# Peptides against a protein of PDB entry 4GMN, part 117

Target 1, 375 residues: chain A of PDB entry 4GMN
Amino acid sequence: RYANITLLALVTLASIGTDFQETLVKGNQGSRESPISAADEEWNGFDDADGDAMDVDQKSSSGEDQEEDYEEIDVKEDDEDDDDDSITSEMQADMERVVGADGTDDGDLEDLPTLRELIQTAVPQLIRLSNLPIDSDESLTIQSHALSALNNISWTISCLEFANGENANIHNAWYPTAKKIWRKTILPILEADSADLKLATQVTSLAWAVARVLHGETPTDGNPHRKFISLYHSSKQQAGGNSNSIEEPEDPFQGLGVKCIGVVGSLAHDPAPIEVNREVGVFLVTLLRQSNNVPPAEIVEALNQLFDIYGDEELACDKEVFWKDGFLKHLEEFLPKMRTLTKGIDKRTQPELRTRADEALLNLGRFVQYKKKHA

## One batch from the design tools (peptide; made by RFdiffusion4, then SolubleMPNN)

Design b2_p16_3_s3 (from b2_p16_3, 10 letters changed)
Fold by OpenDDE base, seed 3:
Structure b2_p16_3_s3 (fold): chain B 375 residues (1-375), chain A 16 residues (1-16)
Amino acid sequence: as target 1 above (375 residues)
Amino acid sequence: VIEEMKKYLKEAEEKR
C-alpha cells in the first residue's frame, strides 16, 4: 500500500520536475537569451574586435518556387485547457521568483518554500530510496522512479544560470545536496558494476545533471571520470551484440554515449585536477580521431565539451593539456571530417541533429581560428 | 507525498 503511494508520489515528483524544467526553459525564452538548451550555447569566441568579416559569398541558388498549396488544415486549436494540474500555484510562484530573483548569497530559500522543501526534504528521501537494497521487482521500480525524480530535479536546477553570482541562494542550497547525490546515489551505483544498461543510463543522466552544476568541484573520489569512460566503452561493446533489445532512443542526444561524454566533459572543468582534465581531454580528442565509428550526436557533444573545457586560455589546463598535448592539431585535422559528417546528416529525417552539427561545425572553425591567434 | 516516502523508508529500514 505505501509502496504504491510512494510510487505515485515519485511519478508526481518526476512530472513536476519536468514541468518545472519546461517552465524555466519557457521563462528564459521570454528573456531575450535563447533557452540555453544544454547544447545550444553557441561558443561566443572572445570578441577580438578585429572584424575581418570574411565575405562568404552567398551564392543565391535560385531554388524554384514550388508553390506547394499547403491546404490550410484548419487545426482546430481545441483549446484543451489541459489544466496540467501538476504544477501547484505555489510551485508556479516559486518558478516566477527564481526567474526574477537577484539571489542572495546566503543559500536561504525563505522566498522559495516549494524549492526549499524539494531540496531539503524530498531529495534526501529520494537519495535513501535510491540506496535501498534491491530484493524485489518493487524495490527496482522504486529505485528507478527515485532516480527519475532525482534526474528531473537535478536537470531543472542545472538549467538555472549560476554565472556571475546569479541564483546564488539556490546554488548554495543545492551544492551540498548535489554532492550528496553524487556520493550517496551515483558512486555506489557505478561501483556495483551492474550489467543493467537501463540503470546505467538513469545514473549517467543524473550524473550529467549534477555535474553540470558542480563541474570540476565534483568529488574526485574513486576517479569517477574513468568509470564513465569505462561505461562508455562497455556500452559500445554491448550494443554490438544485442541490437534488438536496446530501443535506440528516438532522440540521438538521449543515448548513453552522449550522456557519458556530457558527464566526463563537465567533470574536467576547472578546478578539476590536471590529470583528470588530461584523461578526459584525451578521451574526447580520441573520439574525434575515431569519428568514423562514433555516432554524430556523440561527436557534437564531444566538441561542445572541448570548447567549454579549453575555451579559457587563462586556465592551467590550456597550457598544461591543450597546448602541451597538441590538441589544436587534432581539432584542425578534424575540421574537414566534421564538414563531411555534418553534410551527411539529412535535414529532413534528423533536423535537430543537423542543426546541432552545423552549430558545432561553425564553433569548431571559430575555436580553431581563436586558438591559432592565441598560440 | 513526502510523509508517505518517509513511512516507506522507515518500513524498508526496519526490514534491513
Scores: peptide ipSAE 0.024, ipTM 0.655, DockQ to the pose 0.038
Fold by OpenDDE base, seed 5:
Structure b2_p16_3_s3 (fold): chain B 375 residues (1-375), chain A 16 residues (1-16)
Amino acid sequence: as target 1 above (375 residues)
Amino acid sequence: VIEEMKKYLKEAEEKR
């Protein structure tokens, strides 16, 4: 029964996650945003109507066109028509409804039967599977699969828009379940203090997906932000030691360091306790100050988190943390270092990292200018 | 960890 629910949830989620990624990619082919980089919204500072366009004189240096003859490698797509009819017409219809759902109603998922069964039936079983005593390699495998399923669900839901009351029915159904995942799955595994970096990476990915919806309303019991900061530092100490290379993921944004930053950044949003916000803000600003020893992807994520946390001047954290702890000076001093870091990224070998670093550099310039006007 | 970070931020401001 549990294996079949987990397998059905995994198949349903692989399908929902694939169709949702494809629908996000198709919907976002109109806007240049990648679905995994939904955090790379260009920071539109508050509408100060005074459009003094600074003319950046782009001196066109005429570099000579060397025509490198790119041999067209004819990659034969072997169309293995594996007719995995696993996408039920009901799942596809639920996905089309989720992308188009102006959520007007009181947490009723009547129009989303697959998503309802996922949240109400599958997730409670996955939470139970993730909490089973680990007494065998089989129980460890079941826990890993349950965490992977919870991760895919939580990420898929975290990619929905919930601003302005959009998808309110899904948000209201998910919110108590997300808190249950946090309290019953994430916290117990973080408290077990396992040396298993694979398990730590799975839990941190799940924690980020959950915290992207709960933000500062994430349960503060046991100061989880300190555990993720500790995990960040522990992961850096191990990477400097013996070459049991946990293969750094080929994607620099899938690293455990980036995931730890994403979790603690999300936890620091209003209405988080000011001391939690301060501890996270000091951690993020410290990464910028130590940037010579920090991977570029972690710097990009730390900047985006700082913009999101401190972008609103009406929040208590702006006065009590940002201004009081002098963060503007550190951001301004980091601006020339960020320009050097971004220019050092090869556009040919790391195009995504370069694009996200160029955006974060632009946003840093705007953010520093905004905060200087409101000082 | 956090107290060491706050201390490191402060000590590196006092060194400038």
Scores: peptide ipSAE 0.014, ipTM 0.450, DockQ to the pose 0.010
Fold by OpenDDE base, seed 2:
Structure b2_p16_3_s3 (fold): chain B 375 residues (1-375), chain A 16 residues (1-16)
Amino acid sequence: as target 1 above (375 residues)
Amino acid sequence: VIEEMKKYLKEAEEKR
């Protein structure tokens, strides 16, 4: 009885976290692109004061109108008006306030009661449930659902803009809670060194969501970046041996490899220790050098992380890691390989992967040119 | 693993 009530509450909290993410994304779609697509923002460099946009004359090749009569497969849009009545009017009002709030600096969530209760009341209980001793299949199920709810809440919050002091009240409320999730949920699971790839995927997804807000301020105790790098390599070795393919997620960007890259990239941002930054940077550059054996989505993520980590020349990691360890040469040598990789992705079967690879290729060209000017 | 990667990067710089 109590286990079933706890499970139902966890499923409900995980649903609320998903619905909250979807409605934030829908509410922001009127003004900003989807925050999972924040990796799809064209990196223009810091110095775009001199907008000499080279007019690349795209010669419009007038390809002839072959009217191929594509039979309208009448995909009945079953307008299942899933009036998903799961979004409370109170959650919707909180979301409208988050999108509209010139955030008052006081870290007070008085105007965001649902978000306040999620952060202050629900998350501490989810952390407790994720830390229960695993002694039964029921305890494992409770942990999995608690991790799912924490993941959805953490991803939703990581989708908010915190640059330039935006949403400072939410950031200030979330920051200590995010550190608590890291120390109390993520680290103990990583230290347990479980061979459970499902659990590893859940904790790595949560770690990425948390690290997208904490960046280099993520606690470095126990060298968690090395644990995620080890997990990356272990996941590749297991995929080669057991013909029980854990169903590769249909979305290439939901793979454990991509999630590991996203975590370690986020952990390497300023003000991370230079040795953590170096170890991550060397890992990412090594993936580019081994690109023939690396999934395209992992290459895209590794590139985006390298741009974000080393985009600012004023940071200590630029001089002490990027230039000192010769990363520019490796990036420049990767440009022809990236062009070949990107062209090899079928736009029809993998449109998202192709778009994100085209953007990462463009950004790689710009980044290499930027770094050559600032050498 | 990381030290092997650092070594691999360094050995590839020394070979050019």
Scores: peptide ipSAE 0.017, ipTM 0.468, DockQ to the pose 0.010; fails the geometry check
Fold by OpenDDE base, seed 1:
Parts: structure tokens; sequence; C-alpha cells
Structure b2_p16_3_s3 (fold): chain B 375 residues (1-375), chain A 16 residues (1-16)
């Protein structure tokens, strides 16, 4: 009884986290009306070509009006109370406040009661559920659902802007909880070294969501970046041997390889230890060198991570890793390969992958030019 | 929801 209610509760929390994420993504797409300057391309008037009026005559047959007596089937709308898993009016109000709030001060989540309840009440229980002893298929199912709920909540929070002190109240509330998820949920599962690729994918997705907020402040205990690099390599070795269709996720950016790159990239940001940054940077640059055997989505993610890690010349990693280990040369040598890779993606069959590859190619050209100017 | 999760956790901890 309690297990079924707990499962339902976990599914509902996972749904809420997904719907909240989708709505934040839709809200952010509305604000990216970059004014495409309406270049007044004078649509030159197509000329008036002569419409010859062919006469076709055909006859008026008078078929009889059978008054089919539409029996008004009084479809009682059984109000199936579809428990419309719709964003509650409170969640919608919290979301509208988060999207509309100019940088509100270091205050408690007093104005965000639903988000406060998720962070302070739900997440600590989900962490406990994810750490239950696995002694049954039911406990394994509960762990999987708890990880899914933690993933969706963590991803939703990671879609908020925290740069320049934006959403500082949410950041300050989430930060200790994110570190708890990392230490109590992610690290123990990574240390168990399970051959379960499904569990590994769930934990890696959660780790990416958490690391997108914590960045280089993510706990470095036990060198988790090396575990994710090892997981990346192990996942590639398994995919090469067994044609067991791990159905490549319909979205190429939801693959375990992309998630591993996203985690380790996020972990390598300042103030990460320089040796962590170096090991990750060398891993990412090595993927670009081996690009003929790497999925295009993983190349796109590896490029984006390299831009984010090494975009700031004031950071210690710029001098001690980027310049010292000669990363610019590898990025320059990769630029023609990236052009070929991007052109090889069919816009009709993979429009999103092509768009993100075109953007990553553009950014690579700009980044190489930037680094050459600041050399 | 959360109270039923707490009950489930308590029962799981009591079985240990």
Amino acid sequence: as target 1 above (375 residues)
Amino acid sequence: VIEEMKKYLKEAEEKR
C-alpha cells in the first residue's frame, strides 16, 4: 500500500518537475525575440497572367433531403476528474515570479512557497528514498523513480539564471541541497560501480543537472570527474560489442555520452582544482581529435563545455591549462573537421542537431579568433 | 504525498 502511494507520489513529483522545466523553456523562448530586422525585401509583384474561363456545364441532380433525425446523444461528459497534473495555480504563480522577478535580494524563499516546499521538504525525502537498501524489485523501482524526480527538479532549477546575482535567493536555498544530492545520492551510486546502464544514465543526468548549478564548487571528493570519464569510455565499449539496442534516445542530446561530457565539463569550471580542469580539458580535446568515431551531439556538447570553461582569460585555467597544454592548436585543427561534420548532418531528418552544430561551428570560429587576439 | 513517503521510509528503516 505505502509503496504504491510512494510510487504515485514520485511519478507526480517527476511530472511536476518536467512541466515546470517545459514551461521555463517556453518562457525563455518568448524572450528571445531578437529583433530580426525586417529587411523590407521588396517582394517584386508577380505579373497578371491571363485566366481563361473554361465553361464546364454539369447538371443539377436534386437528391432528396432525408431528414436524418440526429438523436441528440446526451453524452454525459462524465467529468472524469482527470487529476489534471497541470501546474497548480501556486506553481504557476511561483514560476511567473521567477521569470518576472528582476534580481530580488538574498531573502528566504518566502515569496516562492511551492519551490521552498520542493527544496526543503520533498528533496530531502527523495534523497532518503534513493539511498534505501536494494532488497527487492520494488525498492529498485522506488530508487529509479526517486532519481527521476530528483533529476527533473534539479534540471528545472538549473534552467534558472544565477549569473550576476540573479535568483540569489533560489541559489542560496538550492546550493546546500544540491551538495547533499551530490554527496548522498550521486557519489554512493557511482561508487557502487553498477553495470546497470539505465541507473548509470539516471545518475549521470542528475549529476549534470546538479553540476550545472554547482560548477567547480561541486565536491571533488573521490575524483568524480574520473568516474564519469571512465563511464563514458565503458559505455562506448559496450555499444561496440552488443547490438542490444539500447534504443538510442530519440533526442541525440539525451545520450549517456552527452550527459558524461556535460557533467565533467561543468565540474571543470573555476574554482575547480587545476588538475581536475586539466584532466577534463584533455578529455574534451581528445574527443575532438577522435571526432570521426564520436557522435555529432557529443562533439557539440564538448565544444560548448570548452567555450564555457576557457572563455575567461582572467581564470587560472586559461594560463595553466589552455595555453600551457596548447589547446588552441587542437581547436584550430578541428575547425575544418567541424565544418565537414556539420555539413554532413541532414537538416530534414535532424533539424535540432544541425542547428546546434551550426551554432557550435560559428562559436568555434569566434572562440579561435578571440584566443588568437588575446595570445 | 510527502507524509506517505515518510511512512514508507519509516517502515523500511524498521525492517532493517
Scores: peptide ipSAE 0.028, ipTM 0.687, DockQ to the pose 0.036

Design b2_p16_3_s4 (from b2_p16_3, 10 letters changed)
Fold by OpenDDE base, seed 1:
Structure b2_p16_3_s4 (fold): chain B 375 residues (1-375), chain A 16 residues (1-16)
Amino acid sequence: as target 1 above (375 residues)
Amino acid sequence: EIEEMLEYLRRAEEKR
């Protein structure tokens, strides 16, 4: 009876976290592209003003408009406004304030009461629930739901802009809590070395959401990047043996491999230790070298992570890792393979994967040119 | 709503 109430509350907290994420995504769709596509912002480098406008000759092939008179089947969208009022008016008002407010430097969330209660009250309880002794299937279910709620909240917060001091109040409130999630929830589960791929996927998704905010300030205790690299390799070995049981998620970007890449990429950002950056950079470049056996979505994610990690030439990792370990050569050698890979993706069956691969290919070309100019 | 859910969670933890 109490377990069912706990599970219901955890499911509802996970739902609220999803609804917040959807509201942020919809709010951002009214301004700029999706926060997943914020990583798909065309890497323009620094604005060197030499606009050599390559005239893309748009040959207007005048294909004859056959006006096939498709009868507008007036599908009455019965707007069953299932006002699934899961987003309270207070939550909506908090989201509107987060999207519209200039970030105050104060870590005070006085103006964001719902978000404050999620961070300060809900998350500390979810961390406790995720750390309960596993003694039954009920305890495993509670842990799974607590991880789902933590994941949804952490992903929602990771969709906020924190660059240039934006949302500094939210960042300052979240930062100590994010470190607590990492140390109290993520690390203990990773150290338990469970063969449970479901649990591994949940903790890796949560780790990515947390690491997207903490970046190189993520606690390096126990070398978690090596654990995620090991998990990546272990997941590939298991998938090769049991072709039937890992339902590849319908979304190729929700795979455990992509999540592992996203975590380790995020962990390698400045100010990460140079050795952590090197081990991750070598892992990512090795995926590109082995691209014939790597899913396209993992290649796209590995490229985006490489651009984000090594896009700034002022960072110590540019000189000490990128140039020193000869990464430019590997990226340049990969460019023709990426063109072949991208062209091999069917636009009709995998439109999103094709779009993100086309963008990653464009960015790879620009990145290689940029790095050659700054050599 | 959230406060009620958190109170249910707290009460569930105290009974273990």
Scores: peptide ipSAE 0.012, ipTM 0.505, DockQ to the pose 0.049
Fold by OpenDDE base, seed 4:
Structure b2_p16_3_s4 (fold): chain B 375 residues (1-375), chain A 16 residues (1-16)
Amino acid sequence: as target 1 above (375 residues)
Amino acid sequence: EIEEMLEYLRRAEEKR
């Protein structure tokens, strides 16, 4: 009984996080055409495992015809109010305020009561639920739902613009909570070294969402970038062996490989330690060199991460890593390969992948030209 | 709904 209500609450929190994300994406589509692919991990509903009710063929005997006059109790059809998982009017008002907030409102989260309760009350509980001892299938299910809810909330917040002091109130409220998610949820799961690829995918998605806001300010304790690089390599080794390949998600950008690249790329931004930046940069450049065996979506993500990490010449990583380790040469040598790769993507079957690859190719050409002028 | 669920989650934590 308590488990089912906890699950329902987690499902509803995950749904709210998704609906909030969709509303923010729809609101922002009016201004910037950058398809932040919402990691719409559609929470695949609880497949009711139809427990095969053992058809106990109780041949119970022919007991007698007592015509009990069942009075037709006129069961009024109580209109089961479909508890429509509908965004509450207060949530909708908060979403409209977040989408419509011109970045000048230094307003406290006082004006965003639902978002405030989500960050300050719900997320800390989800963090605790994600850290429960796994001693049953029920506790594993609770952890999975808590991770899904944290993922959806974290992705939604990561879709907000925080540049130039926009949404500074939300950023300031989220920042300590994001660090808490990292330290209390992500790191412990990564340290447990579970062979569970589903759990690894969930924690990696969450880690990417969190790292998209924290960037190089993400806690570097225990070298989590190496764990995600290791997970990337391990995921590639498993896909080659057992035909129980996790069905490659229909969206090529939802793959564990893309998520690993997104996490480590985000972790490598300034002010990350130069050693962390170097290890990630070398990993990303190595993917480009090995591109014949790398999915196109992972190449697109690796390129975007390289542009974001090394786009600023004033950063220490430009001199100490990009120029020192000769990354420009590798990017220039990759240009003709990227042209071939992009042209090989069918616009009819993979329109999004083709669009993002065309953009990444254009940006690669611009980036190489930029770096050549500043050499 | 959310407040009731958050209150439920809080009460579920206090019982552990």
Scores: peptide ipSAE 0.007, ipTM 0.491, DockQ to the pose 0.046
Fold by OpenDDE base, seed 5:
Structure b2_p16_3_s4 (fold): chain B 375 residues (1-375), chain A 16 residues (1-16)
Amino acid sequence: as target 1 above (375 residues)
Amino acid sequence: EIEEMLEYLRRAEEKR
């Protein structure tokens, strides 16, 4: 009885977190930024006003238009009016306010009662449930659902803009809670060193969502970046040996490898210790050097993380890591490989992967040119 | 430098 009520409450909290995320995604679709593509912001290097348009000679290869007559399969939309009453009028009003909120600096969420209850009431209970002793399949199920709910809430909050003091009230309310999730949920699960790849994927997804807000202010206790690098390598070794292929997620960007890269990239931002930044930067540059054996989605994520970490010349990591360890040379040597990799992605079968690879290739060219001017 | 750091990381993992 209590387990079924707890499971129903966890499913409901996970649904609330998903619906909140989907509504923020739909709200942001009115602005060009898909929230998963907040990492796909065109790297706006410094406004060098002298835009010499490199004339890329489009050699028009006239391929013959075979008009394949696509038979219009009349998929009857069965309008099952599932009145998904899941979005309460209060939750919808909170979502509309979050998309439009001029951030008041007071960490008071009085105007966001649903978000306040999620952060202050639900998350502390989910942290407690994620820390239950695993002694049964029921306790493992409760932990998995608690991690899913924490993941959905944390991802949703990580899709909010916090630059320039935007949403400062939400940031100030979330920041101590995010650190608590890290210390009380993420670190203990990573320290248990479980061979459960499903649990590892759930905790890594949650760690990425939390690290997208905390960045280099994420607690460095126990060198968590090395645990995620180790998890990345261990996941690659297991995929080669046992025919229990965890079905590669249909979305190449939902893979455990991409999630590990996203976590360690986020952990390496200023004010991270220079040693942490260096270890992560070397890991990312090494993926580029070994690109023949690395999935394209992991290369795209590793490039985006490298641009975000080393885009600012005023940061200590630019001088002490990027220039000192000679990263520019490795990025330049990778440019022709990235062009080949991107051209090898079929636009018809993998349109998203191709778009994100084309953007990452463009940004790599710009980033290399920018760093060469400032050498 | 990068290869020495990778070898250092690998050895740090083999000691866990």
Scores: peptide ipSAE 0.022, ipTM 0.578, DockQ to the pose 0.011
Fold by OpenDDE base, seed 3:
Formats: C-alpha cells, structure tokens, sequence
Structure b2_p16_3_s4 (fold): chain B 375 residues (1-375), chain A 16 residues (1-16)
C-alpha cells in the first residue's frame, strides 16, 4: 500500500516535471528558442564588424523538377482536445508566471506555490528516497523513480534562463537544493561504483541537469569530473563486450557518452578550479583527436562544451588552458574531419543529428577564426 | 603536452 502510493506520487512528480518541461519548452519556443535549442544557437562570436564576406560560390546544380504529385493526404487534424488533465490549473498558472516573470530579486517563491512545493517539499523527499539502502527490487524501483522525478524537475529548472539575473528568485531557491541533490544523491551513487548502466545513465542525466545550473560552482569534492570521465570510458568498454543492448536510445543525444560530456563540460565552466578545467578540456580535445571511434552526437556535444568553456577570452582558462595547452591547433586540425563526419550523416535517417552537426561545424569554423584574431 | 596530460589522467584513473 505505502509503496504503491509512493510509486504513484513519484510517477506523478516525474510526469509533472515532464509536462512542466514540455510547456516551458513550448512557451519559450513562442518567445525564444529553448535553452536545449540554445545549445544549437549559432555562436556568433563577438560582433567584430569586419564583414569579410567570403563569397562561397553557390554553384546552382540544376536538379530536374520531378513533380512528385504529393497526394494531399487530408490528415484530418482530429482536434483531439486531449485535455491533458495532467497539468493542474495551479501548475499552469506557475508556468505562465515563470515564462512571464520579470526577474524579481526576491528569492521568495510566494508567487510560484507549485514550484515552491516541488523545491521545498517534494525534492527533499525524493533525495531521501534516492538514498534508501538497496535491499530489495522494491527499493531499486523506488530509487529509479525518485531519480526520474529529480531528473525531470532538474531538467525543467535548467531550461530557465538565469543569465543577467533573469529568474533570480527561482535560481536562489533552486541553488541550495541543486547542491543538496549533488552531494546527497549524485555523489553517493557515483561512489558506490555500481556496474548498473541504467542507474549510471539516470544519475548522469540528473548530474547534467544539476550542473547546467551550478556550472563551475558545482561542488568539486572528490573530483566528480574524473568519475564522469571514468564512467565515459567504462561505458565504451562495456558496449563492446556484452550485447546486453541497452537499446542505443533512438535519440543519439540521450546516450550515456553524451551525458558524461555534458556533465564534465558544465563542471569545467568558470569559476571551476583551473586544473578541473584543464582535465576536462584535455578530455574533450582528446575526443576530437580520436573522433574516428567516437559517435557523432558525442563530438557535437564535445564541441559545444568547448565553445561554451573557452568562448570568453577574459576568463583565466583562456590563457592558462586554451592557449597554454595549444587547443586552437587541435580545433583547426579537426575542421576537415568534422566536415567529413557531418557529410557522412544521412539527412533522411538522422535529420536532427545532421542539423546539430552542421551547426557545430559552422560554429567550429567561426570559433577557430575568432581565436585566430585574438591570438 | 596534451599526450603527457592524457597519460597523467590515465595513470590517475589507474591509481584509484
């Protein structure tokens, strides 16, 4: 009885977190591209107004007009008003307020009662449930559902804009809770060194969501970046041996390798210790050097993380790591490989992966040019 | 330098 109520509550909290994410993504798509798509924002560099437009001669290949008679499949939009009764009117009102919230510096969530109860009441219980001793299949199930709910809530919050003091009230309420998730849920699971790749994937997804908000302010105790690097390598070794196909997620970006890269990239941002930044930067640049054996989605993520970490020349990591360790040379040498990799992705079978690879290739070209001007 | 750092990281992992 209590287990079923707890399970139902965890499933409901996980659903709420997903629906909240989807609606924040839809609400943000109406005003700004989602921060998940903001990782797909063209890195425009600094607007150095030197418009040397390289005329890329678009040779118009005249492909013949095959008028394929697209039969108008009159897809009756059955307006199934799926009254997705999953979102309470209170949650919807909180979501509308979050999307419309002018950054009131009051760390009080008085105007966001559902989000307040999620952060202050639900998340502390989810942290407790994720830390229960594993002594039964029931306790494993509870842990998995607690991690799922924490993941969905943390991802949703990580999709909010916090730059320039936006959503400061939510950030200030979440920040101590995010650190608590890290210290109480993520670190203990990573220290248990479980061979369970499912659990590792869940905790790494949660770690990425948390690290996307905390960045370099993520607790460095026990060098968690090294644990995620080791997890990355261990996951590659296991995938080669036992055809217990964890079905490669249909989405290439949901892989454990991508998640590990996303975590360590996020951990390496300022104000991370320079040696943490260096170790992560070297790991990421090494993936590019070894790109023949690395999935394209992991290369895309590694590039985006490198742009975000080293995009600001005023940061200590630019001088002490990027320039000192010669990263520009490795990025420049990777350009022709990235062009080949991107062209090798079939637009028909993997359209998203191809789009994100085309963007990452464009950004790599711009980033290399930017860094060459600032050398 | 990067190869020496990779070897350092690898050795740091093997020591854990």
Amino acid sequence: as target 1 above (375 residues)
Amino acid sequence: EIEEMLEYLRRAEEKR
Scores: peptide ipSAE 0.020, ipTM 0.568, DockQ to the pose 0.011

